# Designs tried in a protein design run: peptides against a protein of PDB entry 6FRK. Part 165

Target 1, 411 residues: chain A of PDB entry 6FRK
Amino acid sequence: NEEVLNAMLKEVCTALLEADVNIKLVKQLRENVKSAIDLEEMASGLNKRKMIQHAVFKELVKLVDPGVKAWTPTKGKQNVIMFVGLQGSGKTTTCSKLAYYYQRKGWKTCLICADTFRAGAFDQLKQNATKARIPFYGSYTEMDPVIIASEGVEKFKNENFEIIIVDTSGRHKQEDSLFEEMLQVANAIQPDNIVYVMDASIGQACEAQAKAFKDKVDVASVIVTKLDGHAKGGGALSAVAATKSPIIFIGTGEHIDDFEPFKTQPFISKLLGMGDIEGLIDKVNELKLDDNEALIEKLKHGQFTLRDMYEQFQNIMKMGPFSQILGMIPGFGTDFMSKGNEQESMARLKKLMTIMDSMNDQELDSTDGAKVFSKQPGRIQRVARGSGVSTRDVQELLTQYTKFAQMVKKM

## One batch from the design tools (peptide; made by RFdiffusion4, then SolubleMPNN)

Design b2_p19_6_s2 (from b2_p19_6, 11 letters changed)
Fold by OpenDDE base, seed 3:
Structure b2_p19_6_s2 (fold): chain B 411 residues (1-411), chain A 19 residues (1-19)
Amino acid sequence: as target 1 above (411 residues)
Amino acid sequence: DLEEKALLIKKFLDLLSEL
């Protein structure tokens, strides 16, 4: 029994290291899991794998809990939020995402560009802010980030803004000059929250980077970016351990809407490859698929049309990157769709939709679309010509539709 | 209803992964 436990713990430890979890945290977790497992309960025929997974899950939940309540803005007050992080961490994009998130919730939000080091930083912020209709402040002539941050914060305080976000300069590496500038800005504007932005794709470097920021500035919140890539998010545990600060949001892509509040349980479930059914449900509900009740009713009646399939492809396309959606399904690890396979899968979906755009309402709304085409083969040739594809491509679509419709009839 | 909906989406995505 102890050899079997040690073998299973070795597999879990390997998977956590491959998920970018820090080696010290993996070692501590292994010791805590060993101490939490009752070997007598393991002998009684309980599912050893489920028991170990539950013990690992419980210890990972403790690792993302810093024991500190996340800062939240107060309605009707002026809340100053300072952003810190390296260049390329997604800091500037994340400032815009956070401002847009609060604006959509009915907060009076604004952005300040205190990045004087990077050429075109203010133009980039201005473009993002203008596109999102967010008020912004910055300078083309002032080179002191302390002056820009102070003037911008004072201006927006006087205008009764509730959320005042300050984007600071980044660097490509940890530099003493960057940390001194961040301290000077923080001392001048007296932020209510300091947010450290971390790129999840840096893997094992997350601990050292997060510690270097926390040792220099009073980081109170963490945002993790680039969780849409190959990063399994294990570096987020290292950031919490180093900063003693909660993760408040995650960045899940390049779009301004690819931003969500951090949830501990879904995140750990995804990290363990258990999937994120809760996040899939939330994402499906956020899409305000008012038509989703009508679809569920049709599915309950075993009805499925080519139009219903087209609408589902549109919904999948609206949910964001296909890799993120698959990565929320239990048993589809984040590795199952390489970035190449995602573009190919999205191109396949677009091709199928283009074929359906050449169908008529009688073909789309038929409860047996495949039978409509089988009875009149001239329809296949019409659709093939209209969409610029082969008759084989249309037959492959109809074969796939038939598999879906048969599955729905078995539900 | 939410579990059934998630299972439906899963089965739909499983079929899409076979494409």
Scores: peptide ipSAE 0.026, ipTM 0.480, DockQ to the pose 0.182
Fold by OpenDDE base, seed 4:
Formats: C-alpha cells, structure tokens, sequence
Structure b2_p19_6_s2 (fold): chain B 411 residues (1-411), chain A 19 residues (1-19)
C-alpha cells in the first residue's frame, strides 16, 4: 500500500512539476498528502486513486489560500490600486483589464500611467483606455513616475473616481532602482492595494520573482497572466506562497475581456487536468443563459433543432475564445487548440451561423432538420446560395447537427 | 441541475471539438 501510494504521489509530483509548481511546494505537498491519507481507509478497498486525488486537491487548495482576506474596493470611496511587476508580465494590459472589469460593474474607474521607463507605455495605456472608454492620466514630458502618479491620483480623487489604477514601470531584471522607484511611488500615493502581476509562463522562476517583490514592496494582491498559453498555472501557487497574498484575478488572453476573478476550486481542478466545470457553469450563468432551462427540457425529451444549435453557437461565441472554453472541459488540455486554430474555430462557428441565417423557420424549428433537407435536396442548394457557401458546407453542417441530435437522443 | 447543465455543455463542446 505504501509503495502504491508512493508511486501515485510520484506521478502527481511529476505532473505538478510539469505544471510549473515549485519543487519546494511539491515536496511539502507530498508530505502533507502522506500525513492526510489514512492508510487504513486505503486498505478498506476505497478507490485509492480518488482518495489520493482528493487529498492532493485539498492540499493544493490550502497552498493557494494565503490565509489572508483579499482586499476589495469600497463603493463610494476613492480606492487607489497600484500595479507592480516585471516588464513583459502583462502589467499594463492587466491594468486596463481590471479598469474595464470595474467599469462594467458600474464603478467610476480611471487609469494612470506612471511608466516613464518604457517607450510607448503611455501610448499603449492610452490606446487601451480609449478603446474601453476609460479615463486616463499620464505625461509625455514628466519623467518622474512619483510626480505623474501623485498628480494623477490627486486629479482623479478630486474628480471623485472610485477606482484609481496606477501602472508603474517594469524592468527586465529585478533591479534595486526599480524597487526604490516602486517604494517612492507607493509612499507618495498611499495605495489601498498593491497588486503584483506575474506571468505564469516564467515557470519555476515565479517563486524567486514573487519573493523579490514582496521583500521590497507590501504586495497585498496577486494577478496571474498568460494562463491562455502553455503555462498550467503552477507558478501561481509559488506567488501565493512567497507573497502571502491572494490571487484576485487571472488573465486568460490578450483581449480586454480575457480577465476573470480568481476561483480556487476551478483553478486547482484545471491545474490537475480535471477541467473547470465550475468556471464553465459560471460563464454560462453570467451569459443569462437561463433560457437554457427550455433547452435542457427539450434535451431531456431528446429534442434538438437547428435553432437550438444556433443559439448554442451564439452562446459559445459570447463565452469568449473557444480554446478557453475547451480548456474548462476535463480531458481537453490547453494544447488542443493552438492560437491559429482558435480564430479558425471562431470563423468556422460564424460560417455555420451564416449558413443557418439562410435557413427558414421550418428548417430551423424542425425536430429533425437533417431529414427536412434530405427529403427536399433543393433546400440545400437554396441555403448554399443564400449564404454564399458550397452545398458541401451545408451538408457538413447538417452532418454535425445530426451527430448532435443523435447524442441528445442518447442522453 | 448545475452538474447536468455542465455535462450537457461538456457534451456540446466535445461535439464542437470534433468540428
């Protein structure tokens, strides 16, 4: 039993190391899991694999919990949020994403560019802010980030902004000059929250990086970026361990909407390759897909129409990038869709919808749409002409619909 | 209901992955 446990723990430890979890944390996890597993309960014929997975899951949940409550902005107050992190961490993009998130929640939000070091930092922030209609401040002439941050914070405080986000300079390396600049900015603006932005793709360097920031600046929150790439997010555990600060949000892509509140259970599930069913459910619920009760009821009766499929394609397109949605499903790794395949998949969905836009209500609302088309092949030619596609493309859509409708009938 | 909904979405997305 101990040999089997050790073998399974070795596989889990290997998978966690391959997920960029720090070797010290993996060792600690292994010891904690061993201590949490009752070997007697394992002897009683309980599914040893499920028990180990549950113990691993439980200990990973503890590793992502810093034991500190996340800072939250106070409505009707002026909340100053300072961003810190290395150049290339996605810090500037994340400032815009966070600002947009709060703006969409009805907060009076603004952005300050105190990055004087990076050429075009202010132009990038201005571009992002303008696209999102977020008020911004910065200078093309002032080189002192302390002055820019102070003036910008004062301006937006006087204008009764509720969320004041300050983007700071990054460096390619952890330099003492960067940390002194961050301290001077922090001392001048007195932020209510300091957010450390970490790139998940830096792998095993996450711990050392996060520690270096925490040792110099009072980091109170973490945001992890680039979780849409090959990064499995194990570095996030290292950031929490080093900073003793909660992860508050994750960046899941390059779009301003590719930003979500951090959820422990979904994140750990995804890290273990179990998928993110909860995040999928939450995305579905945020879309007000409550009209899916009618769909679920139809599906329980084995009924599925081309219109029902069209509505589901619209819903998927609203959920964001298809790769992210697939990455929420257990067994679909993030590697299944390269960035090139995502645009192609969205283009394919849009093509399928364009074909369905050329269908009539009798075709769309038929409980057997494929049979309607098979009985009258002239319908395929009409739809193909109407949508500007080949008859083969319409037949392919009908084939996919038929596969789905057959799967629904087997539910 | 949520698990059934998730399973349904999973099956739908599994089908879309075959697209």
Amino acid sequence: as target 1 above (411 residues)
Amino acid sequence: DLEEKALLIKKFLDLLSEL
Scores: peptide ipSAE 0.025, ipTM 0.483, DockQ to the pose 0.127; fails the geometry check
Fold by OpenDDE base, seed 5:
Structure b2_p19_6_s2 (fold): chain B 411 residues (1-411), chain A 19 residues (1-19)
Amino acid sequence: as target 1 above (411 residues)
Amino acid sequence: DLEEKALLIKKFLDLLSEL
């Protein structure tokens, strides 16, 4: 029994190290799991693997919980949120994502660019803010980030903004000058929340970076970025341990909508490679896929039409970021998105839908749509002309549909 | 069954990834 436990714990520890979990945390977790498992309960014929998995899961949940309540903005008040983090952490992009998140929730939100170190920082923020229709402040001439931050915060306070997000300079190195600048900005604007933005892809360096920020500025919240990439998110545990601050949001892609509130259970499930079945269920329920009883019934009968494919593309587009959905499915590794960014995948889906919008009901509702087009090649030319695409693009769609319909017939 | 719906979505997404 102890040999089996030690073998399973070795496998889990290896997987956690491969997920960029800090070696000290993995060692501590192994000891905590060994202490939490009663060897006598393991003798009672219970599924030893499930018990170990549950004990590991429970200890990982504790590592993500700092025991500190996350800061939340107060409605009808002026809430100043200062962002801190290294260059390349996704900080500037995350400011825009958070601003857009609150704007979509009906908050009066604005952005301030207090990054004077990077000449293109204000243009980048302005571009992102303008695309999202978020009010912004910054300067092309003022070089003091304290002045820009103070003026911007005062302006937006006077205009009764509820969420005032301040982006600060991100440098490539942990320089004392950067930390002093951040402290001067923090002292001038007196933020209600300081958010540390961390790149998950830096792996084992997450602890040292997060600690360096916490030792210099009063980090109260963490946002983890680039969880769509090869980063399995184990560095997030190191950030929580070092900052003693909760993860409040995660960045799950490059799009402004690739941003979600942090959920402990889904995150740990994903970290363990279990997927996020609960988040997938929640997404399925949000889509009101209850009306898809007819689709489920058709799929059970091995029937799949071009219309059924079109309706499913509409449903996927309603789910939001495709990366988030894929990342919820057990056995979809982060590498599944390696064949293109999410925007390219969504653009491909939109192109396919535009081709199908030029099809007639006989073509869309046929149980063998590919055969309808193969029997009458003039249909391909009509659809191609109607949708403004090549005949090759229509043939590629029909080839894809045929693969889908064959897979549904094998279900 | 929510698991059956999730499996259907998985199979559909598996297919989409082959595109």
Scores: peptide ipSAE 0.022, ipTM 0.464, DockQ to the pose 0.195
Fold by OpenDDE base, seed 2:
Structure b2_p19_6_s2 (fold): chain B 411 residues (1-411), chain A 19 residues (1-19)
Amino acid sequence: as target 1 above (411 residues)
Amino acid sequence: DLEEKALLIKKFLDLLSEL
């Protein structure tokens, strides 16, 4: 039994290392899981794999919980949020995402660019802020980030802003001068929260980087970026362990709305390749897919029309990046759709929808749409001409529809 | 109901992956 446990723990440890979990944390987790598993209960014929997975899951949940309550902004108060992180961490993009998140929640939100080191930092922030209709402050001429941050915070305090986000300079490496600058800015503006932004794709470097920031600046929150890539987010565990600070949000893509509140359970489920059924459900519910109840009812009756397929394609397109949706499904890795394949897949869905836009209600609402077209081949030629596609493209769509309708009848 | 919705979406996405 101990040999079987050790073999299964070796597989889990390998998968966690492949997910960029720090080697020290994986060793500690292995010891904690071994101590938490009752070997006598494993003898009782319980599914040993499920028990080990549950023990691993429970210990990973503890590693993501720093035991510190996340800071939350107070409504009707002036909340100053300072961002810190290395260059390329996604810090500037994340400032805009967080500002947009709070603005959409009805907070009076603004952005300050205190990055004087990077040429065009203010133009980049201004571009992002303008696209999101977020008020912004910065300078083209002032070189002291303390002055810019102080003036910007004072301005937006006087204008009764509730969320004041300050973006700071990033560097390529840990530099004492960067940490001194960050400390000077923090001392001048007295932020209510300091957010460390970390790139999940840096793998084993996450611990050392996060520790270096925490040792110099009073990091109180973590945001993890680039969780849409090959990084399974194991570096997030290292960041929490090093900073002793909660992850508050995650960046899941390049778009301004590719940003969500951090949820421990879904994140660990994804990290283990168990999928995120809850996050899939939440994403489906956020889409206000009231139309999905009518679909589920039709599907329960084995009915599936071309219109029902069209509505589902619209729903998938509203769910955001197809790679993220697949990454929420158990057994689909985040890597199933490369970024190139996602745009191609979305273009393919749009092409199929454009073909269906040239169909009439009798064709769309038929429970046997393929038979309607097979009985009157002139319909295929009409739809092909209307949508600017070949008759073959319409036949391929009808073939796909027939496969879907057959699977629905087997559900 | 929510698990059925998720399973439906999964089956639909599985089908889309075959596209």
Scores: peptide ipSAE 0.021, ipTM 0.481, DockQ to the pose 0.168

Design b2_p19_6_s3 (from b2_p19_6, 8 letters changed)
Fold by OpenDDE base, seed 1:
Structure b2_p19_6_s3 (fold): chain B 411 residues (1-411), chain A 19 residues (1-19)
Amino acid sequence: as target 1 above (411 residues)
Amino acid sequence: ELVEEALKILELLKLFSEL
């Protein structure tokens, strides 16, 4: 039994190290799991794999919980949120994502650019803010970030803004001059929350980076970015351990909507390759897929039309980044779609929908749409001309539809 | 790939309707 436990723990430890979990945390987790598992209960014929997996899951949940309640903004008050982090961490993009998140929830939100170190930092923030219709402040001429931050916070306080986000300078390395500037800004504006932004793609460097920020600045919240790439999220555990601060949000892509509240259970489930069934249920419910009860009933009866396929493609396009949805399915790791493949996949779906927009109701609503086109080849040429595609593209669509309809009949 | 992806979504939608 101890040999089996040690073998399974070795596999779990290897997978956690491959997920960028810090080696000290993996060792501590291994000891905690060994102490939590009763070897006598493992002898009783219980599924040893499920028991170890549950013990690992519980200990990972404890590693993500700092035991401190996350700061939340107060409605009808002025909440100043200061962002800190290295250059290239996604800090500036994350400021815009957080501002947009609160704006969509009906908060009066604004952005301040106190990054005087990077040429074009203010232009980048202004471009993102303007695109999202978020009010912004900054200077092209003032070089003191304390002056810009103070003036911007005062202005937006006087205008009764509820969420005031301050973006600060990031540097490439932990420099004492950066931390001094951050402390001067924090002392001047007296933020209600200091958010550390961490890039998950730096792997094992997450601990040392997060510790250096916490040792210099009173970090109260963490945001983890670039969880759409090769980063499996294990660096998030290192950030919590080093900062003793909760993760409040995660960045899951380049789009302004690729930003979500951090949920502990879904994150650990995904980290273990168990999927995020709960987040997938939430995402399906947000789509109001209750209107798909009629579709599910048709599918149960082995009925599937080109219109039903079109409606499914519309639903896929509404779900947002397909990589996020696939990453919620058990057994589909985050590695399954590179960012390049996702935009190409969405462009392919949109092309297929454009072909179907040139079909008539008889073609769309037929339970054997491929047979309607095979009996009258002139329909393929009409649809191809109407959608500006080749007859081959229409035949490829019909071949895909036929594969779907055959799978639905086997379901 | 798109076909496999959309089939996975249909299987998921079915799994959610059975829950």
Scores: peptide ipSAE 0.016, ipTM 0.497, DockQ to the pose 0.027
Fold by OpenDDE base, seed 2:
Structure b2_p19_6_s3 (fold): chain B 411 residues (1-411), chain A 19 residues (1-19)
Amino acid sequence: as target 1 above (411 residues)
Amino acid sequence: ELVEEALKILELLKLFSEL
């Protein structure tokens, strides 16, 4: 029994190391799991694999919990949030994502660019903020980040902003000058929260990086970025262990809405390749499935219209990155759709929707839409002209629709 | 049931993404 346990723990430890979990944490987890497993209960014919997975899951949940309650902003107060992190961590993008998140929740939110080191930092922040309609502050001429941060915080406090986000300079490496600058900014603006932004894709370097920030600056929250890539997020465990600070949000892509509150259980489930059934249910519920029940009922009757296909394309477009949805299904890796293929697929869906926007209700609501077009070829030419596409593009859409309608009839 | 329905929708959506 101990040999079987050791073999299974070796497989789990290998998978955790392949998921960028720090070697020290994996060793500690292995010892904790061994101490938590009753070998006598393993003899009773219980599924040894499920018991080990549950013990591993429970110990990973403890590693993600720093035992410290996450800071939360207070409504109707001025909350100053300072961002810190290395260059390329996604810090500036994450500032905009967090600002947009709070703005969508009805908070009076603003952004301050206190990055004087990087040329065009303010232009980048201004571009992101303008796209999201978020108020911003910064300077093209002031070189002291303390002055910019102080003036920006004072300005937005006087204007009764509730969420004041300060983006700071990043560096390529840990530099004492960077930490001194961060301390000077923090001392001047007196932030209510300091957020460390970490790139999940840096693997085993996550611990050393997170520790170096925590040893110099009072990091109180962590945001992990680039969890949409090959990084299974094992570096997040290292960040929590080193900073003793909770993960508050995760960045799941490049878009401004590719940002979600951190949930421990779903994250660990994904890390173990168990999928995220709860997050799948939540996303499905956010889609307002009342329209999908009507679809499922139509599908059960072998009915599928061009309108039903259009509504499904709208649902796909609302679900966000399809790779993330597939990554919530047990046994589907996040790598099933390359990032390039996803944008191309979304552009293709949007093109198909634009063709369907030029169709009439008789064409859209026909249970045999392809036959409506085949009987009157002039409809294809009308739709092609209306949508600015070739007659071939409309014929390809109708061919695809016919394949789907045939599959639905076989379901 | 909601999970099975979500999986069926996702299988359909997968077929749509292979377009």
Scores: peptide ipSAE 0.020, ipTM 0.504, DockQ to the pose 0.163; fails the geometry check
Fold by OpenDDE base, seed 4:
Structure b2_p19_6_s3 (fold): chain B 411 residues (1-411), chain A 19 residues (1-19)
Amino acid sequence: as target 1 above (411 residues)
Amino acid sequence: ELVEEALKILELLKLFSEL
């Protein structure tokens, strides 16, 4: 029994190391799991694999819990949120994502660019903020980030902003000058929360990076970025361990909407390759797909129209990148769609929707839309002209619809 | 049931992305 346990723990430890979990944390996890497993219960014929998986899951949940309550903004107050992190961590993008998140929740939100070191930092923030209609502050002439941060915070406090996000300078390396600048900014603006932004793709370097920030700056929250890539997120455990601060959000892509509140159970489930059924249910509920009792009933009867397909494409587009949705299903790895394929897939879906926008109700609501077009080929030419596409593109859509409708009939 | 329906929708969505 101990040999079997040790073999299974070795496989789990290997998988966790391949998921960028720090070697010290993996060792500690192994010891904690061994101490938590009753070997007598394992002898009684219980599914040893499920028991070990549950013990591993439980100990990973503890590793992502810093034992500290996450800071939350107070409604009707001025909440100053300072962002810190290395250059390339996704810090500036994450500031915009967080601002947009709070704005969508009905908070009066603004952005301050106190990154004077990176050429075009203010232009990037301004571009992101303008696209999201978020008020912003920064300077093209002031080089002191303390002055910019102080003036921007004062301005937005006087304008009764509720969420004031300050983006700071990053560096390529952990430099003492960066930490002194961050301390000076923090002392000047007195932030209610300091958010450390970490790139998950840095792998085993996550612990050393997170520690270096925590040793210099009073990090109170962590945001992990680039979880849409090859990063399995094991570095997030290292960040929590080093900072003793909760992960509050994750960045799951490059779009401003590719940002979600951190959930422990889904994250650990994904880290273990168990999928994210909870986040899937939440996304389904957010889409009000339950109001699709009519769709489910149609699917149960093997009925599927081009309109039903269009509505599903709208739902996919609202759910975000399809790779993230697939990565929520157990047994579908995040590697199933390369980043290049996501933008291409979304562009393809949008193209297909544009073709369907040129269809009439008889074509859209037909139980066999492909047969309607096959009986009257002039419809294909009309739709192609209306949507500005080739007749081949319309035929490809109809071929896809036919394949799908055949699968629905087999369900 | 909701999970099975969500999984069916996702299998369907998966098929659309593989297309």
Scores: peptide ipSAE 0.018, ipTM 0.508, DockQ to the pose 0.140
Fold by OpenDDE base, seed 3:
Structure b2_p19_6_s3 (fold): chain B 411 residues (1-411), chain A 19 residues (1-19)
Amino acid sequence: as target 1 above (411 residues)
Amino acid sequence: ELVEEALKILELLKLFSEL
């Protein structure tokens, strides 16, 4: 029994290391799991694998809990949120995502660009803020980030803004000048929250980077970015361990909507390759699939049109990266779709939608769309010409639709 | 039921990814 336990723990430890979990945390977790497992219960014929998975899950949940309550903004107050992090961590994009998140929730939000080091930082912020209709402040002439941050915070305080986000300068590496600038800005604006933005794709470097920021500035919150890539998120545990600060949000892509509140249970489930059924349900619910009751009713009746297929493709496109959705399914690891296969799959879906955009309502709303085209082959040639594709591409779409409609009839 | 419906949608999505 002890040899079997040690073999299974070796596999789990290997998988956690491959998920970018820090070696010290993996060692501590292994010791804690060994201490939590009753070997007598393991002998009684209980599923040894499930028991070890549950013990591992429980210890990972403890590693993501810093024992500190996450800071939350107070309604009707002026909440100053300062962002810190390296260049390329997604910090500037994350400032815009957070501002947009609070704006959509009915908070009076604004952005300040205190990045004077990077050429075009203010133009990039201005473009993102204007696209999201978020008020912004910055300077093309002022070179002191302390002056810009102070003036911007004072301006937006006087205008009764509730969420005031300050983006600071980043660097490509840890530099003393960056940390001094961050301290000067923090002392001048007196932020209610300091958010460290970390790139999950840096793997085992997460501990050292997060520690270097926490040792210099009073980080109170963490945001983890680039969880849409090959990053399994194990570096997030290293950030929590080093900063002793909660993860408040995660960045799940490049779009302004690719941003969600951090949830411990779904995140650990995904990290273990158990899937994220809860996050899948939440993502399905966030899509305001009020139109999904009508679709579910149609599916229950074995009705499936080309329009219903088009609407499903639109929903897939709105859900974000298809690799993320697949990675929420138990047994589909995040590695199942290479980043190349995802772009190709999205390009295929977009091509199929472009073909359907050349169809008429009679073709789209037919309960047997393939039969409409088979009865009048001239429709295939019309749609092919309208969408700029071959008649073969339209026939392939209709063949796919027919397979789906047959599956729906078997449901 | 919602999980079973989500799994059915996901089986459909999986079939779309094999295309």
Scores: peptide ipSAE 0.018, ipTM 0.501, DockQ to the pose 0.157

